# Designs tried in a protein design run: peptides against a protein of PDB entry 5K2M. Part 104

Target 1, 273 residues: chain A of PDB entry 5K2M
Amino acid sequence: MRIGITYTVLRREEMAIKERAGEFGEVVMLHEDDLLFPGNYDLDVVIIRNVSHFKALYTARLFESEGIPTVNSSRLIFEAGDKLFATLRLAGKVPVPEWKAALSEGGALRVPDSLGYPLVSKPVFGSWGRLLAKVNDRDSLEAVLEHRKWMKNPLYGIHYFQEFVEKPGRDIRSYVIGGEFVGAIYRYSNHWITNTARGGKAEPCSDPEVEELSVKAWEAFGEGALAIDIFESEKGLLVNEVNPNMEFKNAARVTGADMAGKLVEYAVEVAKT

## One batch from the design tools (peptide; made by RFdiffusion4, then SolubleMPNN)

Design b2_p18_4_s3 (from b2_p18_4, 9 letters changed)
Fold by OpenDDE base, seed 3:
Structure b2_p18_4_s3 (fold): chain B 273 residues (1-273), chain A 18 residues (1-18)
Amino acid sequence: as target 1 above (273 residues)
Amino acid sequence: EEEEYEELIKEAIEEDER
């Protein structure tokens, strides 16, 4: 068994994955600077750990073109890493926040007719809660739309909106790998945008409803390793988004779950399929 | 070690968002 690991930065996650992969076979670490295609890679599977969503997506597709399976697959990275495409998979399988998509400013201006105020404007791509806007009124909506016109990436012209969900000062991040629930944490924040990268506390989450919902959310995609972001709302649990390029250092520390081991075990299973 | 790579992670993510 030869296991590739692509990476941008050698984080604690990549170190843990490397260590666990060494128990199953030969490990080949591949920094982004080492990747050239077409190539002659002697690998049975590649674990994708590129930090960039787009670099991860293209790296996965390039290895697949060489006949080498990846964890995650390019299909999963594409569908899960886009907030709108992820919503399309999740909707009808699990509860999600109410959402609207518009393809023009004129369409976007009608979104409050169905969602009301306050609403949240989200880019379909990106991380760490950047470029999220809480829109309280018409004037704020017009301002966000005007600013989006000046953003160079055409994906900023895809207008994705959600209802504003009142949260109890926290959200939930769960982990599902190969259809198995691995663990979950609470992430605490005093800001409406909850992210542990901003210094939030993490605590273990032991809730059977979270476990069941997390597995159902994974089943909407049907493959791979996903982090799942869940809101506690007045309507119950809502699946907000998924991440096909998970950080798990804090979750592993808090829960004691072997996230790296589970990821490697799944990659070995994929290699044998 | 964590402080050493935090800026590299931020840079790599910000490149996607430009």
Scores: peptide ipSAE 0.352, ipTM 0.873, DockQ to the pose 0.111
Fold by OpenDDE base, seed 2:
Structure b2_p18_4_s3 (fold): chain B 273 residues (1-273), chain A 18 residues (1-18)
Amino acid sequence: as target 1 above (273 residues)
Amino acid sequence: EEEEYEELIKEAIEEDER
């Protein structure tokens, strides 16, 4: 068994994955600088850990083009890593926050007619809760839309909105790998944006409803390793988003779950398929 | 070391977001 691991930064996660992969076979660490295609790679599977969503996506697809399966697959990275595409998968299977998408400013200005205020404006891509805006009124909406016109990336012209969900000062991040629930944490924040990467406290979450919902959310995609962000709302649990390139250092520490091991085990299973 | 990694991660994310 030869296991590739692509990475941008050698994080605690990549170190843990490397260590666990070594128990199953030969490990080939592949920094982004090492990646040239076509490359005739002699690998049975590649674990994709590139930080950039787009680099991860293209890396996965490039390995797949050489007949090497990836964890996650390019399909999963593409669908799960885009908030709108992820919502389209999730909405048919699990409760999600109410959402609207508009393809123009004129369309976006009509979103409150359906969702009301407050809204959350999200880019369809991006990480760590960046470029999220709580839109409380029309003036704020107009400002967000005006600023989006000056953003160079055309994807900022895709206007994705959610209802604002009142959360109890925390959210839930769960982890499902190969359809198995691995663990979950609460992420605490005094801000409406909850993210442990921004200094939020993490605590273990042991809730059977979270486990069930997390597995169902994973089943909307049907493969790979996903982190799942869940909101506790007055309407119950809502799946907000998924992440096909999960950070798990905090979750592993807090839960004691062997997330790196589970990821490697799944990659080995994929390699054998 | 961890702070240096955070900046590198931040840069890599910001490249997608620019």
Scores: peptide ipSAE 0.383, ipTM 0.880, DockQ to the pose 0.114
Fold by OpenDDE base, seed 1:
Structure b2_p18_4_s3 (fold): chain B 273 residues (1-273), chain A 18 residues (1-18)
Amino acid sequence: as target 1 above (273 residues)
Amino acid sequence: EEEEYEELIKEAIEEDER
């Protein structure tokens, strides 16, 4: 078996994936600079680890066009990597924060009529909690919308809003690979944005309800490897978002779970299908 | 190690968001 691994930066995750993939066959590391299409890739499967969402998406699609399956698939990357598209999948299967989408400023201005305040404004793409805004009132909403008009990327014109969820100073990140729950962590933050990329502490999460909900969230997509962000709310557990290009070094360290191994095992399974 | 590639990761993410 020949396993490709595409990457932008050789992180701890990619090193671990490479190491574990070596147990199953020949590993071909493919930096983004090595990727030209159409190509003659002799690979049975490709693990997609490009940092950019869009580069990951296109890389996956390009390999698929050569008849090489990818983990994650371009379909999964597309649907899970967009917050709105992910919400559309999730909302039919699991509890999610109340949300609204608007396609214009005029539409967006009516969102509070349904969701009330406070709101969270999110771009449909992006990471590390950038461009998340807690919108407490009309004046703040107008300001956010005005600023969005001047952003060059047309996707900033897609207005996605959630209810503001009061959290207990933490959120949960779980990992599901091939339909199997692998592990979960709490991410602590004093800020309403609990992303570990901003210096949050991680601790193990052992909760059967989290495990069950995480698997159900994965089933909304039905394939691949996902990190799942879950809120602890007064309404119970809510699935906030998923990530088809997950970082897991902290989670692996804290939980002891073999996330890299599980990812490789799943990729090998995909290659054999 | 994290400090060595954090900037590259940040750059790659920011490219998506511009």
Scores: peptide ipSAE 0.322, ipTM 0.866, DockQ to the pose 0.111
Fold by OpenDDE base, seed 5:
Order: structure tokens, then C-alpha cells, then sequence
Structure b2_p18_4_s3 (fold): chain B 273 residues (1-273), chain A 18 residues (1-18)
């Protein structure tokens, strides 16, 4: 078996994946600079570890066009990596924060009539809690909408909003790979945006309700490896978002789970299908 | 090594967001 691994930066995750993949076959590391298509690659499967969502998406699709399966698939990257598309999958299976989408400024200005204040403005793409805005009033909403007009990417014109969820100073990140729950962590932050990339403390989360909910959230997509962000709310557990380009170094360290091994095992199964 | 790559990771993510 020949396993490709595409990457932008050789992180701890990519090093761990490489090491574990070596136990199953020949490993071919493919930096973004090495990728040229069509390339006639001799690979049985490719693990996609590009940092950019869009580069990951296109890389996956390009390998698939050559008949090489990818983990994650281009379909999963596309649907899970967009917050609105992910919400559309999740909302039919699991509890999610109340949300609204608008396709114009005039539509967006009516969102508070349904969600009230405070609400959260989110871009449909992006990571690390960037460009999230807590919108407390009409003046703040108008300001966010005005600034969005000057942003060059047309996707910023897709207005996605959630209710503001009061959290107990933490959120949950769980991991599901090939339908198997692998582990979960609490991420602590004094800020309303919880992100481990911003120096938050991580602790193991052992909660059967989190495990069950995480598997159900994964089943909304039905394939691949996902990190799942869950809020603890007064309404109970809410699935906020999923990530098809998961970081797991902190979660692996804190839980002791072999996330890299589980990812490789799943990729090997995909290669055999 | 992780600290050395933090900026590269940040740049790669920010490219999507431009």
C-alpha cells in the first residue's frame, strides 16, 4: 500500500500521521510545492493535511479526479468546512444554536426580529474564531454589515448569524473518525470565543452524552474524520460547528487517544473500498 | 519547531480569509 500525505506545514499532527502510516505501507510526503496535476500519482489513498481549507478542497478533488480516494473527501471538506452548509447537515440530526442566513444587507437587518440580541455574526468560512462578531444592538449590526461591503471575498456577502450562547467559560471539542468516537476535550477561555490556538487550557472530557452527540453529528455527514465543536448551554448540548481539517495535538496529548493512528487506519480502510 | 511554524500556519489560514 502507498499512502500519500499532503501538507502545507509539517506540524506535530503530520509527523504523527507519517509515523503511523509507515506501519501500514510506503509513505509519500507531498508538500504543496510538490503538487502538480495531472500528475499520474501512484498512490492507493491520500491523507489531506493542507492548512488552507480551499487548498485542501482542491487537492482532494484533484486526486479524486485521478481515481485516488482521499481522507477527507472533497465532498466532506466542502460541506463540513462551510459553517452554513455544515449547519444544514447538522440541523436535521442534532441540536444546533438557533441560526439565520441572509443574502443581502436588507435581509440581514431583519435577523434580530427573529434571533433577538445579542447575536453572533460569522463568516461561512475561516478558522480560529476570526471575524466573529458579538452583535449587541442595531448600531453594531449596521457596523458589521458596512464593513462586510468592503471585504473582497464574495463569501463575506453571505450573512450567517447564530444566537449568542452563554457558555460556562469553556466549550467541548470532540473527534469522530470513520464513525468511531476517538475522544473529547474541554477548552477553557475567559473570552466568549473559545479556541485552543489562543492559549486556552485543555482538559479531558469523559461524558457519554458528548460521545453520543458527537457520533450523531458525524452521521449527518456520514464519512471521514471530523473535529466537532459543542457548546454547553442552558438548553443542553449544542453542536456549533465541525472541522474537516482538524488539529488534534492538544487533544491527543490530553486524552492519550491515538488520533493519528485512527486516521491512518481509516485511510487504509478507504483505500481498500 | 512548532513556534517556528506558527507564523506559516497563520499565513496559510489568513490567505483563505482575504
Amino acid sequence: as target 1 above (273 residues)
Amino acid sequence: EEEEYEELIKEAIEEDER
Scores: peptide ipSAE 0.349, ipTM 0.872, DockQ to the pose 0.112

Design b2_p18_4_s4 (from b2_p18_4, 10 letters changed)
Fold by OpenDDE base, seed 2:
Structure b2_p18_4_s4 (fold): chain B 273 residues (1-273), chain A 18 residues (1-18)
Amino acid sequence: as target 1 above (273 residues)
Amino acid sequence: EKEEEEKLKKEALEWDKR
């Protein structure tokens, strides 16, 4: 068994994955600078850990083109890593925040007619709560839309909105790998954007409803390793988004779950299929 | 280490923003 691991930055997660992968076979660390295609890679599977969503997506697809399976697959990265595409998968299987998508400013200006205020404007791509805006009124909506016109990436012209969900000063991040629930944490924040990477406290979440919902959310995609962001709303649990390239150091620390091991085990299973 | 990791993450994410 030869296991590739692609990465941009050797984080704690990548170190843990490397260590655990070494128990199953030979490990080949592949920094982004080491990647050139087409190549003759002698690998049974590749674990994709590139930081960039797009680099991860293309890296996965490039290995797949050489007959090497990836964890996650390019399909999963594509569908789960786009907030709108992820919502399209999730909405048919699990409760999600109410959402609207518009393909023009004129369309976006009509979103409040359906969702009301406050809204959350999200880019369809990106991580760490960047370019999230709470839109409380028409003036704020117009400002967000005006600013989007000056953004270079055409994907900023895809207007994705959610209802604003009142959260109890926290959200939930769960992890499902190969259809198995691995663990969950609460992420505390005094800001409406909850992210442990911004200094929020993490605590273990042991809730059977979270576990069940997390597995169902994973089943909407049907493969791979996902982090799942869940909101505790007045309407119950809502799946906000998924991440096909999760950070898990905080969750592993808090829960004691062997997330790196579970990821490697799944990659080994994929390699054998 | 942490600051370098954050810097490299920011740089990697600039590619997604462009």
Scores: peptide ipSAE 0.031, ipTM 0.710, DockQ to the pose 0.113
Fold by OpenDDE base, seed 4:
Structure b2_p18_4_s4 (fold): chain B 273 residues (1-273), chain A 18 residues (1-18)
Amino acid sequence: as target 1 above (273 residues)
Amino acid sequence: EKEEEEKLKKEALEWDKR
């Protein structure tokens, strides 16, 4: 078996994936600079570890066009990596924060009529809490919308909003790979944006409700490896978002779960189907 | 290493911001 691994930066995750993949077959590391298409890649499966969502999406689709399956698939990256598209999948299966989407400023200005304040403005794409805004009032909403007009990417014209969820100074990140719950962590932060990439503390989360909800959230997509972000709210657990380009170094360290191994095992299964 | 990794990650993600 020949396992490709595409990457932008050789992170701890990519090193762990490489190491574990070596136990199953020949590993071909493919930096973004090495990726030219069409190409005659002799690979049974490709693990997509590009940092950019769009580069990951296009890389996956390009390999798929050559008959090489990817983990994650371009379909999953597309649907899960967009917060709005992910919400569309999740909302029919699991509890999610209340949300609205608008395609114009005039539409966006009516969002508070249904959701009230405070709101959270999110870009449909992006990671690490980039361009997340807590919108407490009309003035803040107008400012966010005005700034969006000056953003070059047309996707910033897609206005996605959630209710602001009060969290107990933490959120949950769980991991589901191939439909199997692998583990979960609490991410602690004194800021309303909870992210371990911003220096938050991580602790193991052992909660059967989190496990069940995480699997159900994964089933909304039905394939691949997902990190799932869950809020503890007054109304119970809410699935906030999913990430098809998961970082897991903190989760693996804290839980002791073999995230890299599980990802490779799943990729090997995908290669055999 | 960590700072360089974070820098490279930020640069890679600027493509998503364009």
Scores: peptide ipSAE 0.085, ipTM 0.774, DockQ to the pose 0.112
Fold by OpenDDE base, seed 1:
Parts: structure tokens; C-alpha cells; sequence
Structure b2_p18_4_s4 (fold): chain B 273 residues (1-273), chain A 18 residues (1-18)
């Protein structure tokens, strides 16, 4: 078994994945600078750990074009890594925050007619709460839309909105790998954007409802390794988003779950199929 | 260490912003 691991930065996650992969076979670390295609990599599977969503997506697709399966697959990265595409999958299986998508400024201006205020404007791509806006009124909506039209990336012209969900000062991050629930954490924040990158505390989450919902959320995609963001709302648990390029350092530390091992085990399974 | 990782992550994601 030859296991590739693509990466941008050798984080604790990549180190743990490397270590566990070594138990199953030869490990080939592939920094982004080492990736040239077409190529002959002689690998049975590649674990995709590129930090960029798009680099991860294209890296996965490039290996797949060489006949090498990836974890996650380019399909999963594409569908799960886009907030709108992820919502489309999730909405058929699990409760999600109320959402609207608009493809024009004129369409976006009508979103409050259905969602009301406050609402959340999200880019379809991006990480760490970047370009998230709580939109409390019409003036704020107009301002967000005005700024978006001057952004260079055409994907900023895809307007994705959610209802504003009142959260109990935390959200839930769960992990499902190969359809198995691996663990979950609470992420505490004093800000409406719960982001562990901003110094939030993490605590273990042991809730059977979270576990069941997390597995169902994973089943909406049907493959791979996903981190799942869940809100505790007045309406119950809502699946906000998924991440096909998960960070798990904090979750692994807090829960004691062997997320790196589970990821490698799944990659080995994928290599054998 | 953490700040440097965050910096490198931000740099790696600059392509996602363009």
C-alpha cells in the first residue's frame, strides 16, 4: 500500500495522518510544490490535505485522472466545499437553516421578502467566517450587495443567504468518516460567528441526537470524511455546513478520538475498492 | 507557532479569494 498525502502546510493534522498512514504502508508526502501533472505517482490512494478549497479540488481531480482515488474525492470536495451545493445536498436529508440563493442583485434584494431580517450573507466559498455578514436591514443588504459587485471573483455574484440563527453562545462541530461518527465538540464564542480560529474554547459533545444527525448529514453526500457544523436553535438541531477539508486538531485533543487513524483507515478502504 | 500556521493558511487561501 502506497499512500500519498498532499499538503500545503505540515500541520498537526498532517503529521498525525502521516504517522497513522505509516502503519498501513509506504507514505509519500507531497507538498503543493511537488505536484506536477500529468505524472506517474505510483500511489494506491491520496489523502487530500491542501489548505485551499480550489487547490484541494483540482489536486483530487488530477490524481483521479491518473486512476488514483482520493480522500476526499473531487466530487465530494466540490459538493461539500461549496456552501450552496452543500445546502442542496443537506436540505434533502437533514434540517438546515432557512436559505435563499439569488443570482443577481435584483434577486438578492427580494430575499428578505421570504427570509425576513436579520439574515446572514455568505459567500459560497471561503473559510473562517470570511465575508459573512449579519444583515439587519435593507440599508445593510444594499451595502453588502454594492460591495460584492466590485469583487473580482465572479463567484461573489452568487448570493447565498441564511436566516440568522440564534445560538446559545456555541455551535457543534462533528466528524463523520466513512459513514462512522468519530466525535463532536462544542465551540464556544461570544460572537455570532463561532470560529475556533478566533480563540474559542472547545469542549466534548456527547449527544446522541448530534451523532444521528451527523451521520444523516454525511449520508447526504455518501462518501468521504466530513466535518459537520451544527447549530442548536429554537427549532432544534440544524446542519449549517460541512467541510471536506477538515481541521481536527482541537477536536482530537478534546475528544480523544483518533480522527487521523479513522481517516487513514477509510483511505485504505477506498484504495481497496 | 499558531500565528504562523494561521498566516500560512491565509496565504494559501489567497487564491480562493481571487
Amino acid sequence: as target 1 above (273 residues)
Amino acid sequence: EKEEEEKLKKEALEWDKR
Scores: peptide ipSAE 0.030, ipTM 0.715, DockQ to the pose 0.110
Fold by OpenDDE base, seed 3:
Structure b2_p18_4_s4 (fold): chain B 273 residues (1-273), chain A 18 residues (1-18)
Amino acid sequence: as target 1 above (273 residues)
Amino acid sequence: EKEEEEKLKKEALEWDKR
């Protein structure tokens, strides 16, 4: 068994994955600077750990073109890493926040007629709560739409909105790998945007409803390793988004779950299929 | 080490913003 690991930055996650992969076979670490295609890679599977969503997507697809399976697959990275495409998968299987998509400014201006205020404007791509805007009124909506016109990437012209969900000062992040629930944490924040990168406290989450919902959310995609972001709302649990390029250092530390081991075990299974 | 990791992560993610 020869296991490739692509990476941008050697984080604690990549070190743990490397260590666990060494128990199953030969490990080949591949920095982004080492990746040239087409290439003659002698690998049975590649674990994708590129930090950029787009670099991860293209790296996965390039290895697949060489006949080498990836974890995650390019299909999963594409569908799960786009907030709108992820919502389209999730909405038929699990509760999600109310949402609207518009393809023009004129369409976007009608979104409050359906969702009301306050609402949240999100880019369809990107991480860490970047370019999230809480929109409280018409004037704020017009300002967000005006600023979007000056953004160079055409994907900023895809207007994705959600209802504003009032959260109890925390959110839930769960992890499902190969259809198995691995663990979950609470992420505490005093800001409406919950992110552990902002110095938030993490605590273990042991809730059977979270476990069941997390597995159902994974089943909407049917493959791979996903981090799942869940809101506690007045309407119950809502699946907000999924992440096919998960960070798990804090979750592994807090829960004691062997997330790196589970990821490697799944990659070895994928290599055998 | 942690500060350098965070810097490199930020630089890598700037590519997704452009």
Scores: peptide ipSAE 0.235, ipTM 0.843, DockQ to the pose 0.112

Design b2_p18_5_s1 (from b2_p18_5, 9 letters changed)
Fold by OpenDDE base, seed 1:
Formats: structure tokens, sequence, C-alpha cells
Structure b2_p18_5_s1 (fold): chain B 273 residues (1-273), chain A 18 residues (1-18)
């Protein structure tokens, strides 16, 4: 068994994945600078750990074109890494925040007619709460839309909105790998954007409802390794988004779960199918 | 943590280069 690991930065996650992969076979670390296609890669599977969503997507697709399976697959990265496409999958299986998509400014200006205020404006791509806006009124909506006109990437012209969900000063991040629930954490923040990378405290989450919902959310995609972001709302648990390129160092530390091992085990399983 | 800030900064730099 030869296991490739693609990466941009050697983080704690990539180090843990490398270490665990060494127990299953030969490990080949592949920095982004090492990747050239078409190539002759002697690998049974590749674990995708590129930081960029798009680099991860294209890397996965390029290996797949050489007949090498990836974890995650390019299909999963594509569908789960886009907030709108992920919502389309999730909405058919699990409770999600109320959402609306518009393909023009004129369409976006009508979103409050259905969702009301406050709204959350999200880009369809991006991480760490970048370009998230709480839109409280018409003036704020107009400002967000005006700024988006001047953004270079045409994907900023895809307007994705959610209802604003009042959270109890925290959210939940769970991890499902190969359909198995691995663990969950609470992420605490005094800000409406909750992210542990921005200084949020993490604590273990042991809730059977979270476990069940997390597995159902994973089943909406039906493959791979996903981090799942869940809100505690007055309506109950809502699946906000998923991440096909999960960070798990804090979750692994807090829960004691062998997330790196589970990821490698799944990759080995994929290599054998 | 300082480590988390550095990792975030590095990740943001990569995505800003896109």
Amino acid sequence: as target 1 above (273 residues)
Amino acid sequence: SEEDEKELEDALKEEAAE
C-alpha cells in the first residue's frame, strides 16, 4: 500500500495523518510544489490536504484522471466545499437554516421579502468566516451588493443568504468519516461568527442527537470525510455547512478521538475498492 | 493561540493568492 498525502502547509493534522498512514503502508508526502500533471504516480490512494478549496478540488480530479482514488474525491470536494451545493444536498436529508439564492442584484434585493431581516450573506466559497455579513436592513444589503460588484471573482455574483440563527454563544462541529461518527466539539464565541481558529474555546460534545444528525448529514453526500457545522437553534439542531477539508487538531485534542487514524483507515478502504 | 493565528494567516495568504 502506497499512500500519497498532498498538502500546502504541514500542520498538526498532516503530521498526524502522515504518522498514522505509516502504519498501513509507504507514505509519500506531496507538497503542492511537487505536483505536476500528467504524471506517473505510483500510489494506491491520495489523501487530499491542500488548504485551498480549488487546489484541493483540482488535485483530487487530476489524481483521479491518473486512475488513483482520492480522499476526499473531487466530487465530494466540489459538492461539499460549495456552500450552496452543500445546502442542496443537506436540505433533502436534514434540517438546515432557511436559505435563499439569487443570481443578480435585483434578485438579491428581493430575498428579504421571503426571509426577512436579519440575514446572513455568505460567499459560496471560502473559509474562516471570510466575507460573512450580518445584514440587518436594506441599507446593509445594498452595501454588501455594491461591494460584490467590484470583486474580481465572478462567484461573488452568486448571492447566497441564510436566516440569522440565534445561537447560545456556541456552535457544534462534528466529524463523520466513512459514515462513522468520530466525535464532536462545542465551539464557544461571543461573536455571531463562531470559529476556533479565531480564538474560540473548544469543549467535547456528547449528544446522541448530534451524532444521529451528523451521520444523516454525511449520508446526504454518501462518501468521504466531513466536518459538519451544526447550530443549536430555537427550532432544534440545524446543519449549517460541511467541510471536505477539515481541520481537526482541536477536536482530536479535546475528544481524544483518533481522527487521523480514522481518515487513514478510510483511505486504505477506498484504495481496496 | 499564536499557533492558530499563524496557521490561519498562512491559510489566508494561500487563498488570497488565488
Scores: peptide ipSAE 0.018, ipTM 0.555, DockQ to the pose 0.107; fails the geometry check
Fold by OpenDDE base, seed 4:
Structure b2_p18_5_s1 (fold): chain B 273 residues (1-273), chain A 18 residues (1-18)
Amino acid sequence: as target 1 above (273 residues)
Amino acid sequence: SEEDEKELEDALKEEAAE
């Protein structure tokens, strides 16, 4: 078994994946600078750990074009890594925050007529709460829309909004790999954006409802390894988003779950199918 | 490491610029 691991930065997650992968076979670390296509890669599977969503997506597709399966697949990265496409999958299976999409400024300006205020403006791509805006009023909406007109990437012209969900000073991040629930954490923050990368504390989450909902959320995609962000709302649990390129160092530390091992085990299974 | 954090931050900025 030859396991590739693509990466941008050698994080704790990539180190853990490398270590665990070494127990299953030969490990080939592939920095982004090492990736040239077409290439003659002698690999049975590639674990995709590129930081950029787009680099991860294209890397996965490029390996797949050479007959090498990836974890995650380019399909999963594409569908799960886009917040709108992920919402489209999730909304058919699990409770999600109310959302609207608009393809023009004129459409976006009508979103409050349906969802009211406050809103959350999200880019369809990006991580760590980048370019999230709490839109409390018309002036804020106009400002967000104006700024997006000047952004280089045309994807910023895709206007995705959610209702603002009041949370109890925390959210939940769960992990499902190959359809198996691996673990979950609470992420605490005094800010409306809860993210451990922004200095949030993590605690174990042991809730059967979270486990069930997490598996159902994963089933909306039906493959791969996903981190699932869940809100505790007055309406109950809501699946906010999924991440096909998960960070898990805090979750692994807090829960004691072998997330790196589970990811590698799944990759080995994928290599055999 | 602090270097890894900086590299991650730079990668995040690049992703935002792409």
Scores: peptide ipSAE 0.017, ipTM 0.555, DockQ to the pose 0.084
Fold by OpenDDE base, seed 3:
Structure b2_p18_5_s1 (fold): chain B 273 residues (1-273), chain A 18 residues (1-18)
Amino acid sequence: as target 1 above (273 residues)
Amino acid sequence: SEEDEKELEDALKEEAAE
């Protein structure tokens, strides 16, 4: 068994994945600078750990074109890594925040007629709460839309909105790998955008409802390794988003779950199919 | 930690350099 690991930055997650992969076979670390295609890669599977969503997507697709399976697959990265495409999968299986998508400014200006205020503007791509805006009124909506017109990437012209969900000063991040629930954490923040990377406290989450909902959210995609972001709302648990390129350092530390081992085990299973 | 912030900053720089 030869296991490739693609990476941009050698984080604690990539180190843990490398260590665990070494127990199953030969490990080949592949920095982004090492990736040229077409290439003669002698690999049975590749674990995709590129930081960029697009680099991860294209890397996965390029290996797949050479007959090498990837974890995650390019299909999963594409569908789960886009907030709108992820919502389309999730909305048919699990509770999600109310949402609207508009393809023009004129369409976007009508979103409050259905969602009301406050609402949240999200780009369809990006991580760590970048370009999330809480929109409280018409003037704020017009300002967000005006700024989007001048952004260079045409994907900023895809207007994705959610209802604003009042959270109890925390959210939940769960992890499902190959359909198995691996663990969950609470992420505490004083800001409406919860992110542990900004110094937020993490605590273990042991809730059977979270476990069940997380598995159902994974089943909306039906493959791979996903981090799942869940809100505690007055309406109950809502699946906000999924991440096909999960960070798990804090979750592994807090829960003691062997997330790296589970990811490698799944990659080995994928290699055998 | 400062290390985690640096890792995140480096990751953000790599993503922004695209």
Scores: peptide ipSAE 0.017, ipTM 0.549, DockQ to the pose 0.107
Fold by OpenDDE base, seed 5:
Structure b2_p18_5_s1 (fold): chain B 273 residues (1-273), chain A 18 residues (1-18)
Amino acid sequence: as target 1 above (273 residues)
Amino acid sequence: SEEDEKELEDALKEEAAE
């Protein structure tokens, strides 16, 4: 078996994936600079670890066009990596925060009529809480919308809003790979945007309700490896978003879960299908 | 893209912070 791993930066995750993949076959590391298509890649499966959502998406699709399956698939990256498309999948299966989407400024200005204030403005793409705005009032909403008019990417014209969820100073990140719950962590932050990248503490989360909800959230997509962000709210657990290009170094460290191994095992399974 | 560059920069910052 020949396992490709595409990457932008050789992070702890990519190193762990490489090491575990070596137990199953020959590993071919493919930096973004090495990728040219169409190519003659002799690979049974490719694990996609490009940092950029779009580069990951296109890389996956390009390998798939050559008959090489990818983990994650381009379909999953597309559907899960877009917050709105992910919400559309999730909303039919699991509790999600209340949300609205608008395709114009005029539509966006009516969102508070349904969600009230405060609300959260999110871009449909992007990671690490980038361009998240807590919108407390009409003036703030107008400001966010005004700024978006001057952004170059047309996707910023897709207005996705969510209710502001009061969190207990933490959120949950869980991991589901191939339909199996692998582990979960609490991410602590004093900021309303909880992210371990921003210096948050991580602790193991052992909650059967989180496990069940995480699997159900994964089932909304039905394939691949997902990190799942869950909020603890007064309404109970809410699935906020999913990530098809998951970081797991902190979660693996804190839980002791073999996330890299599980990802490789799943990729090997995909290669055999 | 500018977005890709920013995502890379963020990823590099995370790597440097650990």
Scores: peptide ipSAE 0.018, ipTM 0.563, DockQ to the pose 0.732

